# Peptides against a protein of PDB entry 2MBZ, part 41

Target 1, 143 residues: chain A of PDB entry 2MBZ
Amino acid sequence: GINLTPEEKFEVFGDFDPDQYEEEVRERWGNTDAYRQSKEKTASYTKEDWQRIQDEADELTRRFVALMDAGEPADSEGAMDAAEDHRQGIARNHYDCGYEMHTCLGEMYVSDERFTRNIDAAKPGLAAYMRDAILANAVRHTP

## One batch from the design tools (peptide; aimed at target 1 F16)

Design b2_p29_5_s1 (made by RFdiffusion4, then SolubleMPNN; from b2_p29_5, 14 letters changed)
Fold by OpenDDE base, seed 5:
Structure b2_p29_5_s1 (fold): chain B 143 residues (1-143), chain A 29 residues (1-29)
Amino acid sequence: as target 1 above (143 residues)
Amino acid sequence: MANRRAAGALAAFTGLLGGDRERGRALLA
């Protein structure tokens, strides 16, 4: 779990409690490399680390929203670059995230209502836009 | 100022729960 006090968790995550998913994740994927990597990396994270991760996520959200507002297609260079930064952020902070994994995550964003509602809170259709950008970025990097 | 956005956190913790690996490979084929 996240080693923060309730007050610190609120400061970083607001009303969202990431630890509510710990049991489900462990039950379904506790034996995967991704889970082990994430647990190992995040075990040493401070409040400032978690805040930075959230700030990075917010920045990417703003970038995608701006691209959508500008009418840029999801397979534009700008959208694909944002998707690449998203992939790299996951890789740095949580677990190795190749293009196949990233594509699967993108599909989850539109197929799991928990993700869709959370992402689309910033802008309706953002989850689908991100999914499309993630796929496009993966395609351009797949020989 | 409190950050109430949770997209990154949700992806970090629940991202392992989803994703059709077969579908992912097919999409990249």
Scores: peptide ipSAE 0.061, ipTM 0.733, DockQ to the pose 0.377
OpenDDE base, seeds 1, 2, 3, 4: peptide ipSAE 0.053, 0.060, 0.056, 0.051; ipTM 0.736, 0.728, 0.733, 0.720; seeds 1, 2 fail the geometry check

Design b2_p29_5_s3 (made by RFdiffusion4, then SolubleMPNN; from b2_p29_5, 13 letters changed)
Fold by OpenDDE base, seed 5:
Structure b2_p29_5_s3 (fold): chain B 143 residues (1-143), chain A 29 residues (1-29)
Amino acid sequence: as target 1 above (143 residues)
Amino acid sequence: MALRRAAGALAAYTGLLGGDAERGRALLA
C-alpha cells in the first residue's frame, strides 16, 4: 500500500484513504502488467510525491471545470489537451496508458458510481465531459 | 490538515477496475 503515516495520509488525501481499494484491485487485476507497474512505481513514492500527484489532479479538475463553464465542447482543442495531460499523468505516475486504456478509464468514470460521485463533486456532469474529451483526444491521435 | 476530495487518488487505485470500453474501441479501430 501507500507508505505514509495516518497523519501524512490525511494531509495528502483528506478523509479519502486509497488503501481501502487495495484488496479489490489486487483481486481483480493483480496479475496484469498495469498492476505490477503501479506497485513498482509507487513503492518508492514519498509524501511529497503523492502530494504532487494530487496537485496535478486538482489542476486538471480546475481546467476541465473552466472549459465547461466557458461552453467549450468536449472535442475542443482545449478539452482534448486536458485529456492528453490526464493520460500522460497516469503514464508517468502509475502505469502505461495508451489511448485505448484511457478510453476504458473514461468509460469507468461514467459507469462506476464511485468515480462519478467523486468526480462530479467538482461539477455535475464533469465525469461525462471528461469521458467525451478522452474519446475525442484518442480519436485525434489515431491514424 | 488538508481536506481533499482526492479524485486523483481514487483514479490511481481504482483505475484498473475499468471495464470494457466498446464505444472507445470502435472509435479507435
Scores: peptide ipSAE 0.063, ipTM 0.699, DockQ to the pose 0.322
OpenDDE base, seeds 1, 2, 3, 4: peptide ipSAE 0.052, 0.045, 0.051, 0.057; ipTM 0.709, 0.676, 0.689, 0.694; seeds 2, 4 fail the geometry check

Design b2_p29_5_s4 (made by RFdiffusion4, then SolubleMPNN; from b2_p29_5, 14 letters changed)
Fold by OpenDDE base, seed 5:
Structure b2_p29_5_s4 (fold): chain B 143 residues (1-143), chain A 29 residues (1-29)
Amino acid sequence: as target 1 above (143 residues)
Amino acid sequence: RALRRAAGALAAFTGLLGGDAERGRALLA
């Protein structure tokens, strides 16, 4: 889990407590490389590390929303670049994230209502847009 | 802020959950 005090968790994550999913994550993915890598990396994270991750995610969300508002297709250079940055962020902060894994995550964003609802809180349809951008980015990098 | 809450949830989910490689291969095939 995230090794922060309740106060620190609130400061970083607000009313969302990611630790509420610890048991489910362990049950579903506890035997995967991604889980092991994530647990190992995040075990040393400070409050500042988590805040940085949140800031990066927030910035990326704003980028995607701006792209949608501008009417840019999900397979535009801008959208695909944002998807690439998203992939690299996962790889840097959590676990190895190739294009195949990234595509799977994108699909999960639209197939699991919990993901969809949370993502679309920023803008309706954002989860689907991200999924499409992730797929497009994967395709362009998979000759 | 709605964006902050959404971004936080996304980061938490992405950081904690993996994916099914088979599904990815199907989409990229």
Scores: peptide ipSAE 0.111, ipTM 0.735, DockQ to the pose 0.610
OpenDDE base, seeds 1, 2, 3, 4: peptide ipSAE 0.080, 0.083, 0.068, 0.071; ipTM 0.727, 0.708, 0.702, 0.707; seed 1 fails the geometry check

Design b2_p29_6 (made by RFdiffusion4; failed a check: the pose's geometry)
Pose (drawn by RFdiffusion4):
Structure b2_p29_6 (pose): chain A 143 residues (1-143), chain P 29 residues (1-29)
Amino acid sequence: as target 1 above (143 residues)
Amino acid sequence: AAEAAEAEREAIAERNAAGRAMPIAAFAA
């Protein structure tokens, strides 16, 4: 998958070692179909592809988190759009985490506080803010 | 030179600490 050195993972993922939990991930649910399409795509991903996502993800925080500061609701245009923005990002980066699928991630993320702590490292409750943004975004699209 | 390299590593770490949402999501997917 990532097949990176500890140094690269640092320069890329920062102080975050996902490889250690590589096989540990499927322990949680290891039953998804999309992971199958993703592994095929992440089969050759390099540090650049991985770093490209990080710099991209960092941008997601400032705007999302900045929306929280202004005190605007997550189902807001700017917030939901930020959610739609997250969808295409994570979808085109692995296979195509559809809207319904993108939502599965939103709540299954609140369950394991390991993710939240690593994700909220930017700010607490961000996971909840995004889920609703993604959930509402999916609704305005859902027939 | 060593002090500059330490400062660059700290800046990268701080910069990348704020962007773990998408890589985690991508890795989980």

Design b2_p29_6_s1 (made by RFdiffusion4, then SolubleMPNN; from b2_p29_6, 18 letters changed)
Fold by OpenDDE base, seed 3:
Parts: structure tokens; C-alpha cells; sequence
Structure b2_p29_6_s1 (fold): chain B 143 residues (1-143), chain A 29 residues (1-29)
């Protein structure tokens, strides 16, 4: 799990303990390379590392919301660039995330209601917009 | 505009803190 004190977890994640999903994640993904890489990388993370990850995710959320508010298509250069930054962020912080893996994640964002609800808390339809941008970005990088 | 951006940042943070955080491994967003 995340090696933070309850106080540190509260400072970074608020009233919610992300480790409540540990059992489900282990049962579903425990034998994958992504799981192993994520556990290895995050084992050394400090409170400041987790805070940075949250800040990066929040910034990307704001960026996608701004694109939607501006009426930019999900296959616009701006939306695809945001999707690319999203992919790279996952790769840096968690596990190797190629374009195929990224598209699979995008599909999960709209097929798992828990992801959809969490993402759409920022703006209704954001999960679908992100999925579409992720697909468009993958297509342009797959010659 | 900076004040608006700060309010938006704080709102997103509040939603994450109050909302159900998804797993920070393969289920990361």
C-alpha cells in the first residue's frame, strides 16, 4: 500500500483512503507487468511525490475541461496533445504505457462506472472526451 | 483569471478528497 501516515494521506487525498481498492486491484491485476511496475515505482514515493502526481492529474483535468468549454474537438491538436501528456504521465509515474495500453485505459474510463463518475465529477462527459482524445492521439502516432 | 484558475484547482482537489479515489496502480487515471 501507500506508505504514508494517516495524516499525510489526509493532506494528499483528503477523507478518502486509496488503499481501500488494494484487494480488488490485486485480484484483477496482480499478475500483470503494470501492477508489478507500479508497486515497484510507488514503493519509494514520498508524500511530496504523491502530491505532485495529484497536482499533475488536476492540471490535466483543467486542461481537458478548458478544451471542452472552448468547443475544441477531441481529435484537435490541443486535445491529442493533452492525451499524449496524460500517457506520458502514466508512463513516468506508474508503468509503461504505450498507445495500445492507453486506448485500453480510455475504454475503461467509459465502461467502468466508477471511473466515469470519478472523472465526470469535474465535467459531465469528460471521460468520453478523454477516451476520444486518447484514441485520436494513438491513431496519429500509429503509422 | 488567475483567481478563477485557483478556484477551479481548489474545487478539483475538493472533489478528489471527497470522491472515491480509484486505485493508484493499473486503475490510475
Amino acid sequence: as target 1 above (143 residues)
Amino acid sequence: EEERREREREEIKRRRRRGRLLPLSVFTV
Scores: peptide ipSAE 0.208, ipTM 0.779, DockQ to the pose 0.153
OpenDDE base, seeds 1, 2, 4, 5: peptide ipSAE 0.196, 0.216, 0.206, 0.218; ipTM 0.769, 0.781, 0.774, 0.777; seeds 1, 2, 4, 5 fail the geometry check

Design b2_p29_6_s2 (made by RFdiffusion4, then SolubleMPNN; from b2_p29_6, 19 letters changed)
Fold by OpenDDE base, seed 5:
Structure b2_p29_6_s2 (fold): chain B 143 residues (1-143), chain A 29 residues (1-29)
Amino acid sequence: as target 1 above (143 residues)
Amino acid sequence: SEEEEERRRREILERRRRGRLLPLSVFTV
């Protein structure tokens, strides 16, 4: 799992325990390149690394929420740019994330109720908005 | 103090509940 002490995990993730899903994650994605890359990268992550990742995720969440509040379409430049940053963040921190992979993730955000509920905790409809922005961003980058 | 630590705990929990988490997690992005 995540190589942090219990206190460090608390400081970074609060009451969320990412390790509680380790078995299901392994069952669903254990044979993928993404899983292997993520396990390799994150094995050396410090508390500061994980905190940075969470801060980046928080910032992106705020950006998407702000776009929604402003009434910006999910296929606006702002929303697509946020989606691109999301993709790049995954690529930097976890695993190679091409546009096809990213669209698959976006679809999972709306098809898996657990993802939807978790994402929409920030704002109702955020998961669908992100999915649509992810798709639009992928389309604009596909010849 | 206990009060300060409890306040800190609440702030951490509130922050994490507003934020995104792990992309490989079944429940986070």
Scores: peptide ipSAE 0.197, ipTM 0.757, DockQ to the pose 0.430
OpenDDE base, seeds 1, 2, 3, 4: peptide ipSAE 0.127, 0.137, 0.142, 0.100; ipTM 0.680, 0.719, 0.696, 0.666; seeds 2, 4 fail the geometry check

Design b2_p29_6_s3 (made by RFdiffusion4, then SolubleMPNN; from b2_p29_6, 20 letters changed)
Fold by OpenDDE base, seed 4:
Structure b2_p29_6_s3 (fold): chain B 143 residues (1-143), chain A 29 residues (1-29)
Amino acid sequence: as target 1 above (143 residues)
Amino acid sequence: EEEEELERREEILRRRRRGRMLPLSVFTV
């Protein structure tokens, strides 16, 4: 699993234990290419790597919230660019994430109540906004 | 104004972290 000390895990993830989520991910998606690639990439991650990933996620969260607060449509250039950066972040850190895969993730964000609740903790409706931006970004990149 | 914006940003992230799903495979957000 995550090869960090308890102290390092606390510094990066706070009250969350990464290993408890690893079991759930394995049960749900253990036979997918995404899981395989993620296991391979994250096996070498240091504390600094995990912290960077958290910081990137926080930045994207703030960016999407700011777009919503400004009233920017989910199919605006700004929202689609944020969705593209989100896709690229997944590709760098976890697994190959094409536009179709990304749209599937977006649909999960609104269909899986656990994801919806987690995402909308930042701002109500954020999951739906992200899904729409992800779809719009995929459409503009599809021939 | 800058302090208010910083406080707002931190509150958004704090709310998000309280229910965070960790970035493992497809659990990445």
Scores: peptide ipSAE 0.207, ipTM 0.761, DockQ to the pose 0.141
OpenDDE base, seeds 1, 2, 3, 5: peptide ipSAE 0.186, 0.160, 0.184, 0.172; ipTM 0.754, 0.744, 0.756, 0.751; seeds 1, 2 fail the geometry check

Design b2_p29_6_s4 (made by RFdiffusion4, then SolubleMPNN; from b2_p29_6, 19 letters changed)
Fold by OpenDDE base, seed 5:
Structure b2_p29_6_s4 (fold): chain B 143 residues (1-143), chain A 29 residues (1-29)
Amino acid sequence: as target 1 above (143 residues)
Amino acid sequence: SREEEERRRREIRERRRRGRLLPLSVFVV
């Protein structure tokens, strides 16, 4: 789990506790490389590391929302670039994230209600927009 | 004070509404 005090956790995540899902995550993905890499990397993360990750996520969310508000298609250069930055952020902070893995994540964002609700809290339809941008970005990088 | 702490906590909650880790902790935005 996240190695922070209760107060540090609150300062970073508010009332949301990611560790509520630790058992489900372990049961579903505990035998994957992604899980092992994430556990290994995050074990050393400080409060500042987690705050940085949240700030990066907030910035990405704002970019996607701005693109949607501007009417930019999910397969626009701007949307695909945001999707690429998203992929790279996962790779940097958590686990190796190739284009196929990224597309699988995108599909999960629209197929798992919990992800959809969480993402769409910023803007209705954001999860679907992100999924489409992720797919478009994967296509342009796959011969 | 209690009132100042309640305000601080409210501001943190409002800040975190912009983006959080996704429910399944190995996958994040």
Scores: peptide ipSAE 0.227, ipTM 0.782, DockQ to the pose 0.418
OpenDDE base, seeds 1, 2, 3, 4: peptide ipSAE 0.225, 0.215, 0.203, 0.198; ipTM 0.785, 0.767, 0.766, 0.763; seed 1 fails the geometry check

Design b2_p29_7 (made by RFdiffusion4; failed a check: too like the target's own chain)
Pose (drawn by RFdiffusion4):
Structure b2_p29_7 (pose): chain A 143 residues (1-143), chain P 29 residues (1-29)
Amino acid sequence: as target 1 above (143 residues)
Amino acid sequence: SLEEEIRERGRGKADPIAALATAAGAARS
């Protein structure tokens, strides 16, 4: 998958070692179909592809988190759009985490506080803010 | 509700790799 050195993972993922949990991830659910399509795509991903996502993900925090500061609701245009923006980002980066699929990530994320702590490292409750943004975004698209 | 239907349809579609990539992205903060 990532097949990176500890140094690269640092320069890329920062102080985050996903490889250690590589096989540990399937332990949680390990039953998804989309993971199959992703592994095929992440089969050759390099540090650049991985770093490209990080710099991209950082940008997600400022805007999302900045929306929180202004005190605007997550189902807001800017927030939901930010959610739609997250969808296409994580979809085109692995296979195509559809809307319904993108939502599965939103809540299954709140369950494991490991993800939240690593994700909230930017700010607490961001996971909840995004889920609703993504959930609402999926609604305005859902038939 | 529609939101509940979306969640039910999506339960078997989670992508852990995307989750790790997202978690790694936030960890940079």

Design b2_p29_7_s1 (made by RFdiffusion4, then SolubleMPNN; from b2_p29_7, 15 letters changed)
Fold by OpenDDE base, seed 1:
Structure b2_p29_7_s1 (fold): chain B 143 residues (1-143), chain A 29 residues (1-29)
Amino acid sequence: as target 1 above (143 residues)
Amino acid sequence: SIADAILERGRNGVNLLAALSLAAGFARR
């Protein structure tokens, strides 16, 4: 799991504890490259590292919300660029994330109620908007 | 379509823990 004290976890993640899903993740994806890469990368993460990751997520959330509020389509340049930054952030912090993997993650955001509820806490429909932007970004980068 | 093909090919190797960690920031306001 995340190598932080309970106090540090609360400071960074608040009431949301990613470690509560450790058993499910291990059972479903424990033998995948993504799981191994994530475990290896995050094993050395400090509180400051996790805080940076959360700050990046907050910034991206604000960016997507602003695009939605402005009425920008999910396949707009701005939305696709935000999706690209999201993909690159996953690649830097967790595991190799190509466009196909990213599209799969986007679909999970709308098909798994746990993700949808968590993401849409910022703005109703955000998960669907992200999924559509992720897909559009993947398509524009596919030869 | 290309979109459908990407979805079909990419439906494996998901890391739920990492994805949930990223989503944690979205819920904070």
Scores: peptide ipSAE 0.062, ipTM 0.699, DockQ to the pose 0.642
OpenDDE base, seeds 2, 3, 4, 5: peptide ipSAE 0.035, 0.033, 0.060, 0.060; ipTM 0.651, 0.651, 0.687, 0.676

Design b2_p29_7_s2 (made by RFdiffusion4, then SolubleMPNN; from b2_p29_7, 15 letters changed)
Fold by OpenDDE base, seed 4:
Structure b2_p29_7_s2 (fold): chain B 143 residues (1-143), chain A 29 residues (1-29)
Amino acid sequence: as target 1 above (143 residues)
Amino acid sequence: SVADEILARGRNGVNLLAALSLAAGFARR
């Protein structure tokens, strides 16, 4: 799991503990490349690294929310650019994330209630907005 | 499960923990 003390984990992740899903993730995804990549990559992460990742996520969330509040469509250039940054962030921090993988994640955001609740905590409908932006971004990058 | 379906559809391994870690950022208030 994440190599942080309970206190550090709380400081970074707050009330949400990703490691609570460790067993489930291992059981369902332990043999995937994404899982192995993530474990290998994050094995050396410090508290500062995790904090950076959370900061990036927060910034992206604010960015999407701002787009929604401004009435920008999910397939706008602004939204698609945010989706691209999201994809690149996953690739940089966790595992190779091509457009196909990204669209799968986007679908999970709206189909898995756990993700929907977590994401929509920032703004109702955010998960759907992100999914649509992710899909639009994938489409524009697929000739 | 939904995740299994996503995996099957996408033909990609999904790291749910990593994805949830990202989602945690969305929920922070």
Scores: peptide ipSAE 0.053, ipTM 0.678, DockQ to the pose 0.362
OpenDDE base, seeds 1, 2, 3, 5: peptide ipSAE 0.047, 0.049, 0.032, 0.044; ipTM 0.687, 0.686, 0.656, 0.681; seeds 2, 3 fail the geometry check

Design b2_p29_7_s3 (made by RFdiffusion4, then SolubleMPNN; from b2_p29_7, 15 letters changed)
Fold by OpenDDE base, seed 4:
Structure b2_p29_7_s3 (fold): chain B 143 residues (1-143), chain A 29 residues (1-29)
Amino acid sequence: as target 1 above (143 residues)
Amino acid sequence: SVADAILARGRNGVNPLAALSLAAGFARR
C-alpha cells in the first residue's frame, strides 16, 4: 500500500485511507495495466509526492472552474491547456495516458453518474466541461 | 461499495485511488 505513517496519511488524505480498500480494489482492477503501472510508480512516493499530487489535482480543478466562471469555451486555449496538464499529470503520476485514453476518461466523466457526481461536486457541469476540453485538446494534438 | 470508496474524497478533496478508478472504468469497455 501507500508507504506513509498513520500521521502522514492523515495529513495528506484526512479520514480517507486508501489502503483500507486495497484488497477490494485489487480484486476488481488488479488485472489492468494501468493498475500495475500506478502501483509500481507510486510505491516509492513520499509524503511530499502524495501532497504534490493532491495539490496538483486541486489546482487543476480550480483552473477549470475558473475558466467556466469566466465563460471561456471548453475548446479555448486555456481550457485545452488545462486538459493537457491533466493528461500529463496522469501520465507523470499514475499510468501511461495518451490522447485516446484521455478522451475515453473524459467520456467516462459524463457517462458514469458516479464520476459525474464526484466531479460536479466542485461545480455543476464541470465533468462535461472537462470532457469537452479533453476532446478538444486531443484533436488539436492529433491533426 | 468499492465504487463509493474509490470516489471518496480525502482531506484535500482528491482521492488517491481516482486514477485507478478511472483506469478501471476504461478497462471495463
Scores: peptide ipSAE 0.039, ipTM 0.692, DockQ to the pose 0.048
OpenDDE base, seeds 1, 2, 3, 5: peptide ipSAE 0.036, 0.039, 0.036, 0.052; ipTM 0.691, 0.691, 0.688, 0.714; seed 5 fails the geometry check

Design b2_p29_7_s4 (made by RFdiffusion4, then SolubleMPNN; from b2_p29_7, 14 letters changed)
Fold by OpenDDE base, seed 2:
Structure b2_p29_7_s4 (fold): chain B 143 residues (1-143), chain A 29 residues (1-29)
Amino acid sequence: as target 1 above (143 residues)
Amino acid sequence: SVADEILERGRNGFNPLAALSLAGGFARR
């Protein structure tokens, strides 16, 4: 699990504690490459590392919200660039995330109500906007 | 593929692995 005290976890993740789902994650994904890579990478993460990851996610959220507020299409250069940064962030911090994986994750944003609700807490429609940007970014990078 | 499996399982339930990697900034605080 995450090697942080309960207090540190709260400071970084707030009310969301990833370790609450450790058993479920292991049972469902324990034999996947993504799980192995994630466990390997995160095993050495400090509080500062986790905080950086959260800061990156917050920045991405702000970028997408700003794009939506500006009326930029999800297939705009700005939106696709934000989607690319999102993909790269997953790759750096957790597991290899190609465009196929990214598009599937994007679809999950809108197909699983729990994810949709969580994401849209920042702005209604954000999950759908991100999904569309992810798809557009994948298309432009597909040979 | 693993991606397809994640999507399929995600539709049937909350995916904690994906939540960690994809929704960290959206966590309730």
Scores: peptide ipSAE 0.063, ipTM 0.738, DockQ to the pose 0.221
OpenDDE base, seeds 1, 3, 4, 5: peptide ipSAE 0.074, 0.043, 0.058, 0.037; ipTM 0.743, 0.717, 0.736, 0.675; seed 1 fails the geometry check

Design b2_p29_8 (made by RFdiffusion4)
Pose (drawn by RFdiffusion4):
Structure b2_p29_8 (pose): chain A 143 residues (1-143), chain P 29 residues (1-29)
Amino acid sequence: as target 1 above (143 residues)
Amino acid sequence: DEARRAAAALAFAATVGGDEDYGKELLEE
């Protein structure tokens, strides 16, 4: 998958070691189909591909988090769009985490506080803010 | 560094993918 050095993972993922939990991840659910399509795509991903996503993800926080500061709702245009923006980002980066699938991530994320602590490192409750943004975004698209 | 860690967690979580049936249940709710 990532096949990176501790140094690269630092320069790329920062102080986050996902490889340690590589096989541990399937322990949680390990039952998804999309993971199959993703492994095929992440099979050769390099530090650049991985860093490209990080710099991209950082940008997601400022805007999302900035929306929270203004006190605007998550189902807002800017917020939901930010959610649609997240979808295409994480989808084109692995296989295509569809809307329905993108939502699975939104709530299964609140369950494991490990993800939240690592994700909220930017700000508490961001996970909830995004889920609703993604959920609402999926609704305005859902037939 | 914290933002980098947050971004890394998101990128890592995305590799797991999603379950369409579970997503549809969430949308119905």

Design b2_p29_8_s3 (made by RFdiffusion4, then SolubleMPNN; from b2_p29_8, 12 letters changed)
Fold by OpenDDE base, seed 5:
Structure b2_p29_8_s3 (fold): chain B 143 residues (1-143), chain A 29 residues (1-29)
Amino acid sequence: as target 1 above (143 residues)
Amino acid sequence: MARRRSAAALAFLSTLGGDEARGRELLAR
């Protein structure tokens, strides 16, 4: 679990309680290498670490939204670079995230309605845009 | 100001559910 006090959790995550999903996450992904690495890595994270991760996610979301609003295609250099930064952020904070893994995550964003709804709360179609950018970035790095 | 449902759920959970074999299949399309 996340080693924060209830007060710290509220400050970082607000109305979202990560602990509500702990059992489901463990049941669905508890046997994956990604889960194992993430649990090991995040076990030492402070409130400041979690806040930084949230801030990075918010910044990336704003970046993708800005690209969409500018009419940049998902296979533009800007969108692919944002996807690459997303992949690198996962690698830095959670586990070694290759392009194949990242592509699968992108597909999940459009295939799992819960993810789609959460992502598209920032902008309708954002999940699909991210998926396409992730795929394009993966393609350019795996010729 | 409705604290935007924090990208927290997304940030925390969006890293899970990947499968490299599935990813390779998707890239091969």
Scores: peptide ipSAE 0.380, ipTM 0.829, DockQ to the pose 0.511
OpenDDE base, seeds 1, 2, 3, 4: peptide ipSAE 0.305, 0.378, 0.343, 0.314; ipTM 0.810, 0.827, 0.819, 0.814

Design b2_p29_8_s4 (made by RFdiffusion4, then SolubleMPNN; from b2_p29_8, 13 letters changed)
Fold by OpenDDE base, seed 1:
Structure b2_p29_8_s4 (fold): chain B 143 residues (1-143), chain A 29 residues (1-29)
Amino acid sequence: as target 1 above (143 residues)
Amino acid sequence: MANRRAAAALAFLSTLGGDAERGRALLAA
C-alpha cells in the first residue's frame, strides 16, 4: 500500500484512505500492467510526492467545477483539455494511460457508486461531466 | 472538505487499471 504513517496519510488524504481498497484492487486489477506499473512507481513516493499529487488533483477538480459552473459543455475545448491533463497526470504518476484506458476509467466513475459519491462530493454531476469530457477528449485524439 | 475528498478519490482512481478493450468499445459507440 501507500508507504506513509497513519499521521502522514491523514495529513495528505484526510479521512479518505485508498489503502482500504487494497484487497479489492488486487482482486480486480492485480494481474494488469497498470497495477504493476503503479505499484512500482509509487513505492518510492514520499509524503511530499503524494501531497503534490493531491494538489494537482484538487486543482483539476476545481477546473472541472468551474467549467460546469460556467455552463461549458463537457465536449468543449476547455473540458477536453482538463481531461487531457487528467490523463497525462495519471501517466506521469501511476501508469501508462492511453485514451482507451482513460475512457474506461471515466466509465467507472459513473458506474461504481462509491467513486461517483466521492467525486460528486465536490459538485453533483461532476463524475458524469468528467466521464463525458474524457470520452470527448479521447475521440478528438483518435484519428 | 468536499474538494479534499474528491482529490483523494481522483488519486485513488489513478492507481487503478482498466479494460482497454472496453474503452475501445466505448470510443466506437
Scores: peptide ipSAE 0.143, ipTM 0.729, DockQ to the pose 0.687
OpenDDE base, seeds 2, 3, 4, 5: peptide ipSAE 0.116, 0.125, 0.110, 0.115; ipTM 0.713, 0.709, 0.704, 0.719

## One batch from the design tools (peptide; aimed at target 1 Y95 M108)

Design b2_p30_1 (made by RFdiffusion4)
Pose (drawn by RFdiffusion4):
Structure b2_p30_1 (pose): chain A 143 residues (1-143), chain P 30 residues (1-30)
Amino acid sequence: as target 1 above (143 residues)
Amino acid sequence: EVEPTPEERAFYEQVEEENAAKLEELRALY
């Protein structure tokens, strides 16, 4: 998958070692179909592809988190759009985490506080803010 | 777009039910 050195993972993922949990991930659910399409795509991903996503993800925090500061609701245009923005980002980066699928991630993320701590490292409750933004975004699209 | 399988949907719903209270705690932070 990532097949990176500890140094690269640092320069890329920062102080985050996902490889250690590589096989551990499927221990949680390891039953998804999208992961199959993703592994095919992440089969050759390099540090650049992986760094490209990080710099991209960092940008997601400032705007999302900035929306929280202004005190605007997550189902807001800017927030939901930020959610739609997240969808295409993480979909085109692995396979195409559809809307319904993108939502599965939103809540299954609140369950494991490991993800939240690592994700909230930017700010607490961000996981909840995004899930509603993504959930509402999926509704305005859902028929 | 890849759609969730029935198993994935059921697992999702289970997880949602188990963590509804936790979601509200997190929502309360903003």

